# Peptides against a protein of PDB entry 6B4J: the designs that were tried, part 57

Target 1, 315 residues: chain A of PDB entry 6B4J
Amino acid sequence: DITMQWYQQLQDASMQCVLTFEGLTNSKDSQAKKIKMDLQKAATIPVSQISTIAGSKLKEIFDKIHSLLSGKPVQSGGRSVSVTLNPQGLDFVQYKLAEKFVKQGEEEVASHHEAAFPIAVVASGIWELHPRVGDLILAHLHKKCPYSVPFYPTFKEGMALEDYQRMLGYQVKDSKVEQQDNFLKRMSGMIRLYAAIIQLRWPYGNRQEIHPHGLNHGWRWLAQILNMEPLSDVTATLLFDFLEVCGNALMKQYQVQFWKMLILIKEDYFPRIEAITSSGQMGSFIRLKQFLEKCLQHKDIPVPKGFLTSSFWRS

## One batch from the design tools (peptide; made by RFdiffusion4, then SolubleMPNN)

Design b1_p14_4_s1 (from b1_p14_4, 7 letters changed)
Fold by OpenDDE base, seed 3:
Structure b1_p14_4_s1 (fold): chain B 315 residues (1-315), chain A 14 residues (1-14)
Amino acid sequence: as target 1 above (315 residues)
Amino acid sequence: MEFLKKQLEEANSL
């Protein structure tokens, strides 16, 4: 399976990255520990500062992240920090930065859907300049949300139930599995972030270049989901999240093909979702139904709430 | 399943 090969390749690359900076992370030296913490803060704090407030502030954050990845010194916590402070500093920062972008999907976007767009445009712009960060974003995303690949992890003989639950994307703490609503909320945030990344370009970059992971990957994701058996609650939730965020962009790009796909979803795939939907899961099902019906009736997919406008970039 | 796959293939070939 080509999709599973791609998944495994990204996971292997991510694992190799971790091994590369193991010397920095496992060091008992006080100076190395200080450098590690300074680099971690320099990589993650700017991402946490991303907001919908002003385009000028977003540009400052982007420039700071890019400067750090380019080996330039940046101010973090009142200190000058550079990836050159340790031979493994760049690999570590790239990994932690990518991890933080996915974490913002998991936490911030999960709670505030509109936050997907400013986070995604920074992630896309950084990915364009630093492809390795993009691959690591995918690796982190795929590990936390296998439905972003998409695939459904299978239980293997001898596997602990908790490990299988973690493979499915659930958090398990003190032998307690995460509640389904919290699980779906986190998965939704990550899918929404992904759907935003594949359609957005940093406005101050070279727009003549091809998007490093563009809408063609969104089309692939949609096709792959529809070729899979629906999963109870998960498929209805994430299909809605995906279409709400990038449906307008897909409509503009694929036009007639997109509408054929949407009709196929409503007429052929939606009944399969219905067949596996319990009474307690009707919320996600109804939301998807209403969205599909509205879009087909109006022959339009609305621009998602929080989409960045020209006025945002002038602020 | 085969019908859906065919429809998806047709949608992708347009």
Scores: peptide ipSAE 0.022, ipTM 0.674, DockQ to the pose 0.300; fails the geometry check
Fold by OpenDDE base, seed 2:
Structure b1_p14_4_s1 (fold): chain B 315 residues (1-315), chain A 14 residues (1-14)
Amino acid sequence: as target 1 above (315 residues)
Amino acid sequence: MEFLKKQLEEANSL
């Protein structure tokens, strides 16, 4: 289908990017190794510094990342670093930056859901100025979380079980598969980050331009999920995560159509989730149920906790 | 189901 073709194109572009900077990554030269490490730090440290503390600090981080991607020198680790230090430097930095954004979804957002918003607004703003970074974000995100596409990876004949588990998004270390709770936690973080990216615009950019990957992709995601058979625990968890983060934005954008969708979720799709939910998975199911019932009763989707306010940007 | 298909098509066209 067209979705799988698009997914494969993203993965191919990501693989091609890796091949492009292979000379930098595989170099045995001491200077090249130093440059690689400096570029990697310059790309990733600013992302790790993203916080909900102050809008001014977030702007400084954004400006630093943008400067680096624009070929300007930036200070990192007490040294001046530029992508021009190596002919493969820009490709490497774009890849590592995109990887780090997704990793923050997988780690930071997974543990602190409110962190999705400051990370996402920086990612969205960088994507607007650097489309290749956005494509690489999608490539990394969809590879780690196929449910963000969404699709369910299939087991192929001759495939090792561990490889199939990895395709499903599980971490497998020393022939031990990740526990389901940890898996869902990581998937939740990535879905929440994605749901935040598609609704947020960098406030200091050109707001008249179309969002490079906006709420229409969120609407598509919901429609696609509802056209798929639910997965045990996974669907209830991620559907809740998605709606909690971007449901308010979708409501504002799609209005009556959104409410029709929400009713379809509650009346038609939710019973299908219930039918595959075991007693040990009732937590995610009940959470989704309560959310849907509350939203339908109040005829409102709450603004998510951690949503960036005007006061944040004045700080 | 028809509603969802239509919404998917519309969303993919944007």
Scores: peptide ipSAE 0.024, ipTM 0.691, DockQ to the pose 0.913
Fold by OpenDDE base, seed 5:
Structure b1_p14_4_s1 (fold): chain B 315 residues (1-315), chain A 14 residues (1-14)
Amino acid sequence: as target 1 above (315 residues)
Amino acid sequence: MEFLKKQLEEANSL
């Protein structure tokens, strides 16, 4: 399977990256430890500061991240920090930055869906300038949320149940598996972030360049999901999340083809979801149903809540 | 299914 090969290549590249900066991460030297911590903070704190408040603040955050990745010194925690302080500094920062973007999908977007857009536009803009960060974002995203690939991990003979649960994207701590609602919330956040990334471009970049991971990947994702058997509660949840965030963009891009796809979802795929939906899972099912019916009736998909407008960038 | 396969192929070629 070409998709699985691509997934494995991303994971291998991510693993190789970790090995590359192992000297920095495992160093017992006090100076190296200090550099590591400074670089980690410099990479992650700006991402945590992303908000929907003002476009000017978002630009400042973007510029700081880009400067750091470009080998320029940045101020972090009252100190000047640069990736040039260690030969492995750039690889480490790229990895930690990518990890943090995905973590914001997992945590911040999961709790506040509108946060997907400011995070995604920064991630997209950084990806355009630093392709390796984009590959690492995909590696982290797909590892935490295999449904973003999409594929469904399978239980293999001899596998521990906990390892299988982790492969499915569940958190397992002290032999306790994450509750289903928390799992779905995290998966939703990551799918929403992904759906936002594939449609957004940094407005101050070179707009003539092709999106490094654009809406064609969203179209692929939908096609692959529809070719897979639905999973109870998961498919209805994530399909809704995806369509709510990027459905308007897909409609504008693919026009008649998109509507054919949406009809196919309603007429052929939705009954398959219904067939596996229990009475306790009707919430996600009904939400998807109502969304599809409304969109088909109105022949429109609304712009998602939190979509960044021109007024945001002037603030 | 045939429609979806075609759309997938087109998406992968872009």
Scores: peptide ipSAE 0.024, ipTM 0.674, DockQ to the pose 0.904
Fold by OpenDDE base, seed 4:
Structure b1_p14_4_s1 (fold): chain B 315 residues (1-315), chain A 14 residues (1-14)
Amino acid sequence: as target 1 above (315 residues)
Amino acid sequence: MEFLKKQLEEANSL
């Protein structure tokens, strides 16, 4: 299974990364602890400052993150911070930065879908310049949202139920599993962020280069989903989220092939989703239905709300 | 069509 091998390779790389900076994270030295905290703040605060307000602000944030990853000193919390302060500083910052991007999908995008685009364009631009950050983004994303791979984790004999629930992407705290609505909301945010990343290029980069993880991965994702049995509520929700965010871009890229796929979804796959949809899950089902019908009728997929325009970059 | 079929076949092999 090539997909599972890819998944495992990314997880292994992420785990190895954690091991490489273990000295920094486990240090009892006061100076090392201070450096760790400064690096963590320097990596994560700029990402949290990403907003839809102005393109100029996004550029400033991007430049700050890129400077940090390039070994240049940056100002954070009134201090000059550099990854060179510790031999494990770069690995630590790359890991924490990637983690923070995925967390913004899980939290910010989950609550505000439009936030996907400014976060994604920064993530894409950083990925282009720092491939390791991109791999770590995928590793974090895949671990939190296996549906982004996509695959469905299976229960193994002898596995604790809570561990299985965590593998499925549920949060389990104090032996209480996350409510389904909250789970789907988080998964939606991460899928929307992913769908935005694969279509966006940083406008101030070398756009002649191939996207490091472009729309071809979106096409692969759809193909894989269509070859899998649908999951109750999950498939309808995430398929809608994905198509709403990147459907327009896929349409432009794949044209006739895209429409053939959309017809296949409507005629062959959608009935399979319907067959497993309970009365309490009709909301996601109906939303997907209406979206597909509208798109097929109009022979167009709308540009998603929050998509970054030329006017945004001039602000 | 061929590309889509190929991608679907590849996905099935995974």
Scores: peptide ipSAE 0.024, ipTM 0.687, DockQ to the pose 0.288

Design b1_p14_4_s2 (from b1_p14_4, 9 letters changed)
Fold by OpenDDE base, seed 3:
Structure b1_p14_4_s2 (fold): chain B 315 residues (1-315), chain A 14 residues (1-14)
Amino acid sequence: as target 1 above (315 residues)
Amino acid sequence: MSFLKEELEKANSL
């Protein structure tokens, strides 16, 4: 399975990255610990500052992240910080930056769907300049949300139930599994962020270059989802999230092919979702139904709320 | 373009 091979390759690369900066993370030296903390803050704080307030502020954040990744000193917490402070500094920063982007999907986008776009455009722009960060974003995303691949983890003989739950993307703390609504909320945030990344380009980059992980991956994702048996609640939820965020972009890109796909979803795949949907899960099902019906009726997919306009970039 | 067509065809074969 090509998809599973790709998944495993990204996970292996992420694991190898962790091993490469283990010296920095496991150091008992006070100075090394300080450097680690400074680098971690320098990598993550700018991402947390991403907002829809002004395009100029977003550019400043992007420039700071890019400068850090380029080995230039940046101001963080009143200090000058550079990845050159430690031989493993760049690998560590790339990993933590990628982790933070996915975490913003998991937390910020999960709570505020419109936040997907400013986060995604920065992530896309950084990915264009720093491909390793992009691979690590995918690795973190796939690990936290296997449905972003997509694949459904299977229970293996001898596996602990908690480990299986974690593989499915659930948080398990103190032997308590996350509630389904919170789980789906986090998965939704990550899928929405992903759907935004694949369609957005940093406006101040070289737009003539091919998107490092563009809409073709969105098309692949849809095709793969449709080729899989639906999961109760999960498939209806995430399919809606994905289409709401990137459906307009897919429609514009693939035209007639997109509409054929949408009809296939409505007529062939949707009944399969219905067949596995319990009465308690009808909310996600009905939301997807209404979305599909509206889009087919109007022959249009609306531009998602929070989509960045030209006026945003002039602010 | 061929990839997208192939993926659509896979989806249509369900």
Scores: peptide ipSAE 0.025, ipTM 0.672, DockQ to the pose 0.210
Fold by OpenDDE base, seed 2:
Structure b1_p14_4_s2 (fold): chain B 315 residues (1-315), chain A 14 residues (1-14)
Amino acid sequence: as target 1 above (315 residues)
Amino acid sequence: MSFLKEELEKANSL
């Protein structure tokens, strides 16, 4: 399967990256430890500072991240920090930066859906300039949320139940699996972030270039999901999240083809979701139903709440 | 089914 080959390739690249900077991460030298911590902070703090407040602040954050990845010194924690301070510094920073973007999907977007857009536009812009960061974003995303590929991990003979649960994206701590609501919340955040990334371009970049991971991947994702058997609660939740965030963009891009897809979802796929939906899972099901019905009735998908406007970039 | 397969193939070619 081409999709699984792509998944594995990204995971392999991510693993190779980790091996490359293992010397930095495992060093017992005090200076190396200091450099590691400085680089980690320089890579992650700017991402945590992303907000919906002002476009000018977002530009400052972008410029700082780009400068760091370009080998320029940046100010972090009152110190000048550069990836050139260690031969493994760039690989380490790219990995940690990508990890942090996905973590913001898992945490910040999960709790505040509107946060997807400012995070995604920075991630997209950085991806355009630093393709390796984009590949690592996908690797981290796919590992934490296999539904973003999409594929459903299978239980293999001899596998521990906890390991299978982790492969499905569940957090397992002290032999306790997370509650389904928390799991779905995290998955939703990551899917929403992904749906935002594939449609957004950094406005100060070269817009004439093709998006490094654009809406065609969104179309692929939908097609793949619809070719899979629905999962209880998961499919209804994530399909809604995806369509709410990028449905308007997909509609504009694919027009008649998009509406054919939406009708197929409503008429053929939705009954299959219904058939596996229990009474306790009706919330996600009803939400998807109402969304689809409204969109089909109005022949429009609304611009998602939190979408960045021209006024945001002038602030 | 045929529609989805065709759309998947198109998306994978891009």
Scores: peptide ipSAE 0.024, ipTM 0.680, DockQ to the pose 0.921
Fold by OpenDDE base, seed 5:
Structure b1_p14_4_s2 (fold): chain B 315 residues (1-315), chain A 14 residues (1-14)
Amino acid sequence: as target 1 above (315 residues)
Amino acid sequence: MSFLKEELEKANSL
């Protein structure tokens, strides 16, 4: 399967990246440890500072991340930090930066859906300039949320239940699996972030270039989801999250073809979701149904809440 | 189902 080959290729690349900077991460030398910590902070703190407050602040954050990835010194924690301080510094920073973007999906976006857009536009812009960061974002995203690929991990004979739960994207700590609501919340955040990335371009970049991972991947994701058997509660939840965030963009891009897809969801796919939905899970199903019916009735999908406007970039 | 497969193939080729 081409999708699974792509998944595995990205995971292999991510694993090779980790091996490449193992010398930096495992060093017992005090100076190397200091460099590692400085690089980690320089890579991750700017991402955590992303907010919906002002476009000017977002530009400063972007420029700082780009400067770091370009081998320029940046100020972090009152010190000058550069990836050139260690031969493995660039690989380490790219990996940690990508990891942090995905983490903001599972934490910040999960709790505040509007946060998807400022995070995504920075991620998209960095991806355009640094393709390896984009590949690592996908690798981290796919590992934490297999539904972003999409595929459903299967239980194999002899596998520990906890390992299977982790493959499904659940957090398991001290033999306790996370609650379903928390799991779905994290998955929703990551899907919303992904749906935002594929539609957004950094406004100060070279707009003549094709989006490195654009709406065509969103169309692929939808097609793949609809070709799979729905998973109880998960499919209804994530399909809604995806359509709420990027449905307007897909409508504008694919027009009549997109509406045919929505009709197919309503007429052919909804009955399949309904058939596996328990009475306790009707909330996610009803939310998706109401959203789709409203969109079809009005022949429009609203611009998502939190979408960045021209006024944001003038702030 | 045929439509979805065709659209998937198109999307993978872009």
Scores: peptide ipSAE 0.025, ipTM 0.687, DockQ to the pose 0.922
Fold by OpenDDE base, seed 1:
Structure b1_p14_4_s2 (fold): chain B 315 residues (1-315), chain A 14 residues (1-14)
Amino acid sequence: as target 1 above (315 residues)
Amino acid sequence: MSFLKEELEKANSL
């Protein structure tokens, strides 16, 4: 399976990255520890500052991240920080930056869906200039949300239940598995972030270049989801999240083919989702159904709430 | 089903 090979390749690259900067992370030297903390803050704080407030502020954040990844010194915590302070600094920063983008999907986007767009446009722009960061974003995303690949992890003989739950994307703390609503909320945030990334381009970059991970990957994702057996509650939830965020973009790109896909969802896939949906899970199913029925009735998918407008970039 | 398979094959070839 080419998709699983791709998944494994990204995970392997991520693991190799961790091994590459192990010297920095495991160092007991006080200076190395200081550098590590400074680099971690420099990589993650700008991402946490991303907001929907002003395009000018978003540009400042982007420029700071790009400068850091380019080996230039940046101000962080009142100190000058550079990836050149340690030979493993760049790999560490790329990894932590990618991790932070995915974490913002998991936390910020999960709670505030509109936050997907400013985070995604920065991530996309950084990915364009720093492909390794993009690969690491995918690796982190795929690990936390296997449904973003998509694939469904399987229980293997001898596997601990907790490990299987973690593979499915659940958080397990003190032998307690995460509640389904919290799990779905986090998965939704990550899928929404992904759906935003694949459609957005940084407006100040070279727009003549092909998107490093564009809508063709969104089409692939959708096709693969529909070729898989639905999972209870998960499929209806994430399919809705995906289509709400990138359905308009997919409609514009694939036109008639996109509408054929929506018809297939309604006619062929909905009965399969319904068959596995319990009475307590009907909310997610009904939400997806209502969304698709509205879109098919109006022959349009609305631009998602929070989509960045020209006025945002002039602010 | 044939449509989905074809679309998947197209998407994987890009």
Scores: peptide ipSAE 0.025, ipTM 0.690, DockQ to the pose 0.956

Design b1_p14_4_s3 (from b1_p14_4, 6 letters changed)
Fold by OpenDDE base, seed 1:
Structure b1_p14_4_s3 (fold): chain B 315 residues (1-315), chain A 14 residues (1-14)
Amino acid sequence: as target 1 above (315 residues)
Amino acid sequence: SSFLQEQLKEAYAL
């Protein structure tokens, strides 16, 4: 399976990255520890500062991240920080930055869906300039949300239940699995972030270049989801999240083909979702149904709430 | 359905 090969390649690359900076991570040297902490802060704090407030602020954040990845010194925590302070600094920063973007999907976007867009446009712009960061974003995303690939992890003989639950994307702490609502909320945030990334381009970049991970991956994702058996509650939830965020962009890109896909979802895939939907899970199914019916009736998919406008970039 | 598979194949070829 080409999809699984791609998944595995990204995971392997991520693992190799971790091994590459292991010396920095495991160092007992006080200076190395200080550098590690400084680099970690420099990589992650700017991402946490991303907001929907002003385009100018977003540009400053982007420039800071790009400068750091380019080997330039940046101010962080009142200190000058550079990836050149350690031979493993760049790999470490790329990994931590990618991890932080996905974490913002998992946490910030999960709670505030509109936050997907400013985070995604920065991530997309950084990915364009730093492809390795993009690969690491995918690796982190795929690991936390296998449904973003998409694939459904399988239970293997001899596997601990907790390990399987973690593979499915659940958090397991103190032998307690995460509640389904919290799980779905986190998965939704990550899918929404992904759906935003694949459609957004950094407006101050070279727009003549092809998007490093564009809407064609969104089309692939939909096709793959529809070719899979639906999962109870998960499929209806994430399909809605995906279409709400990138459905308008997909409609514009694929036009008639997109509408054929929506009809296929309604006529062929919905009955399959319904068949596995319990009475307690009907909410996600109904939400998806209502969304699709509205879109098909109006022959339009609305621009998602929080989509970045020209006025945002002038602020 | 065979129709779904055909449509998906067509979609993947795009």
Scores: peptide ipSAE 0.024, ipTM 0.598, DockQ to the pose 0.320
Fold by OpenDDE base, seed 5:
Structure b1_p14_4_s3 (fold): chain B 315 residues (1-315), chain A 14 residues (1-14)
Amino acid sequence: as target 1 above (315 residues)
Amino acid sequence: SSFLQEQLKEAYAL
């Protein structure tokens, strides 16, 4: 399966990256530990500062991240920090930065859906300039949310239940599995972030270049989901999240083809979701139903709430 | 469906 090969290649690249900077992470030297911590903060703090408040602040954050990845010194925690302080510094920073973007999906976007857009536009712009960061974003995303690939992990004979739960994307701590609502919330955040990344371009970059991971990947994701058996509650939830965030962009890009796909979802795939939906899961089902019906009736998909406007970039 | 499989192939070619 080409999808699984792609998944595995990204995971292997991510694993190789970790091995490459192991010397930095495992060092007992006080100076190396200091450098590691400084680099980690320099990579992650700017991402945590991303907000919907002002475009000018977002540009400052972007410039800081790009400067760090370009080997330039940046100010972090009152100190000058550079990836050149250690030969493994760049690999470490790229990995931690990518990890942090995905973490903002599972935490910040999960709680505040509008946060997807400012995070995604920075991630997209950084990906355009630093392709390796993009690959690592996908690797982290796919590992935490296999539904972003998409594929459904299978239980293998001899596997511990907890390990299988982790493969499915659940958090398991002290032999306690995450509650279903919290799990779905995190998965929703990551899918929404992904759906935002594939449609957004950094406005101050070279817009003549092709998007490094554009709407064609969204079309692929949708087609793959529809070719899979639906999962109870999960499919209805994530399909809604995806379409709410990038449905308008897909409509504009694919036009008649998109509407054919949406009709297929409503007529062929939606009954399959209904067949596996329990009475306790009707919320996600009804939400998807209402969304599809409204979109088909109006022949339009609304621009998602939180979409960045021209006024945002002037602030 | 055959349609969805075709769309998947097209998406990977882009």
Scores: peptide ipSAE 0.022, ipTM 0.646, DockQ to the pose 0.900
Fold by OpenDDE base, seed 4:
Structure b1_p14_4_s3 (fold): chain B 315 residues (1-315), chain A 14 residues (1-14)
Amino acid sequence: as target 1 above (315 residues)
Amino acid sequence: SSFLQEQLKEAYAL
């Protein structure tokens, strides 16, 4: 189908990117190794420095990342670093940067949901200027969280159980599969980051341009989820995460159509989720139910906690 | 409703 073709296309592009910079990554030359490490640090450290503290600091981080991707020298670890130091430098940096954004969803956002917004606005702004980084973000996101596509990986004949578990997004280390709570926590973080990216624009960019991966993809995601059979615990968890983060933005964009969709979820989709929800999984289901009931009752979806305001950008 | 579901399917193409 079209969704799977899109998924595969992004994965293929990501794999081709890895092959392109293989010379840099596999080099035994001491100078090449040094350049690799410097480029990796230059790509990833600024992303790790993203915080909710001040808009001015966020702008500095954005400018540094953009400068690096633009072939300009940046200071990293007390050294001047540029993607021009190696022919594969740009491809490598784009890949590692995209990987780091998704990793921040998986780790930082998973633990601190409000962190989604400052990370997402930088990612969105960089994506606008560097489309290849955006494609690589999607590739990394889709690989780690197939529910972000969304699709449900299928078990194939002859597949090892561990490989299937990895396809589902589980971490498997030393033949031990990740606990369900940790799995859902990581998936939640990535979905929340994605939901933030699709609604945010970098305020210092050309806002007249179309968002490279905007709210229409959020609408698509919801439509696709609702057209799929729910998964136990996963669907209730991620649907809540998505709507909590971008529901307000979707409401503003789609208005009456959005409310019709929420009614459809409550009336037609909830019974299907409930039917597959065990007693031990009722927490996620109840949370989603209460959220939707509250939103429908008040005819409003609250602005998510951590949403960036004008006051943030003046700081 | 089936009608709303159909509208959502159409919206998938957006």
Scores: peptide ipSAE 0.023, ipTM 0.631, DockQ to the pose 0.454; fails the geometry check
Fold by OpenDDE base, seed 3:
Structure b1_p14_4_s3 (fold): chain B 315 residues (1-315), chain A 14 residues (1-14)
Amino acid sequence: as target 1 above (315 residues)
Amino acid sequence: SSFLQEQLKEAYAL
């Protein structure tokens, strides 16, 4: 399976990255620990500062992240920080930065869907300049949300139930599995972030270059989801999230082909979703149904709430 | 549906 091979390759690359900076992370030296913490803060704090307030502030954040990844010193916590402070500093920062982008999908976007766009445009722009960060974003995303690949993890003989639950994307703490609503909320945030990344380009970059992970991957994702058996509650939820965020962009890109896909979802795929939807899960199904019916009726998919406009970039 | 799968594969290939 080509999809599973791609998944595994990204996971292997991520694991190798962790091994590469193990010396920095496992060091008992006080100076190395200080460097590690400074680098971690320098990588993650700017991402947490991303907001919908002003395009100028977003540019400052982007420039700071790019400067850090380029080996330039940046100010963090009142100190000058550079990846050159340790031979493993760049690998560590790339990993932690990618992890933080996905975490913002999992947390911030999950709670505030409109936050997907400013986070995604920075992530896309950084990915364009630093492809390794993009691969690590995918690796982190795929590990936390296998439905972003998409695939459904299978239970293996001898596997602990908790480990299987974690593979499915659930958080398990103190032998307590995450509630389904919280699980879906986190998965939704990550899918929405992904759907935003694949359509957005950093406006101050070389936009003539091909998007490093563009809408063709969105089309692939949809095709793969629809070629799979639906999963109870998950498929209806994430399909809606994906289409709400990138449906307008896909419509513009694929036009008639996109509308054919929507018709196929409504007429052929819905019965399959309905067949596995319990009465307690009808909310996600109904939401998807209403969205598709509205889009087909109006022959349009609305621009998602929070989409960055020219006025945002002038602020 | 085998039909849906076929149509989606075709649509993706275009």
Scores: peptide ipSAE 0.021, ipTM 0.602, DockQ to the pose 0.408

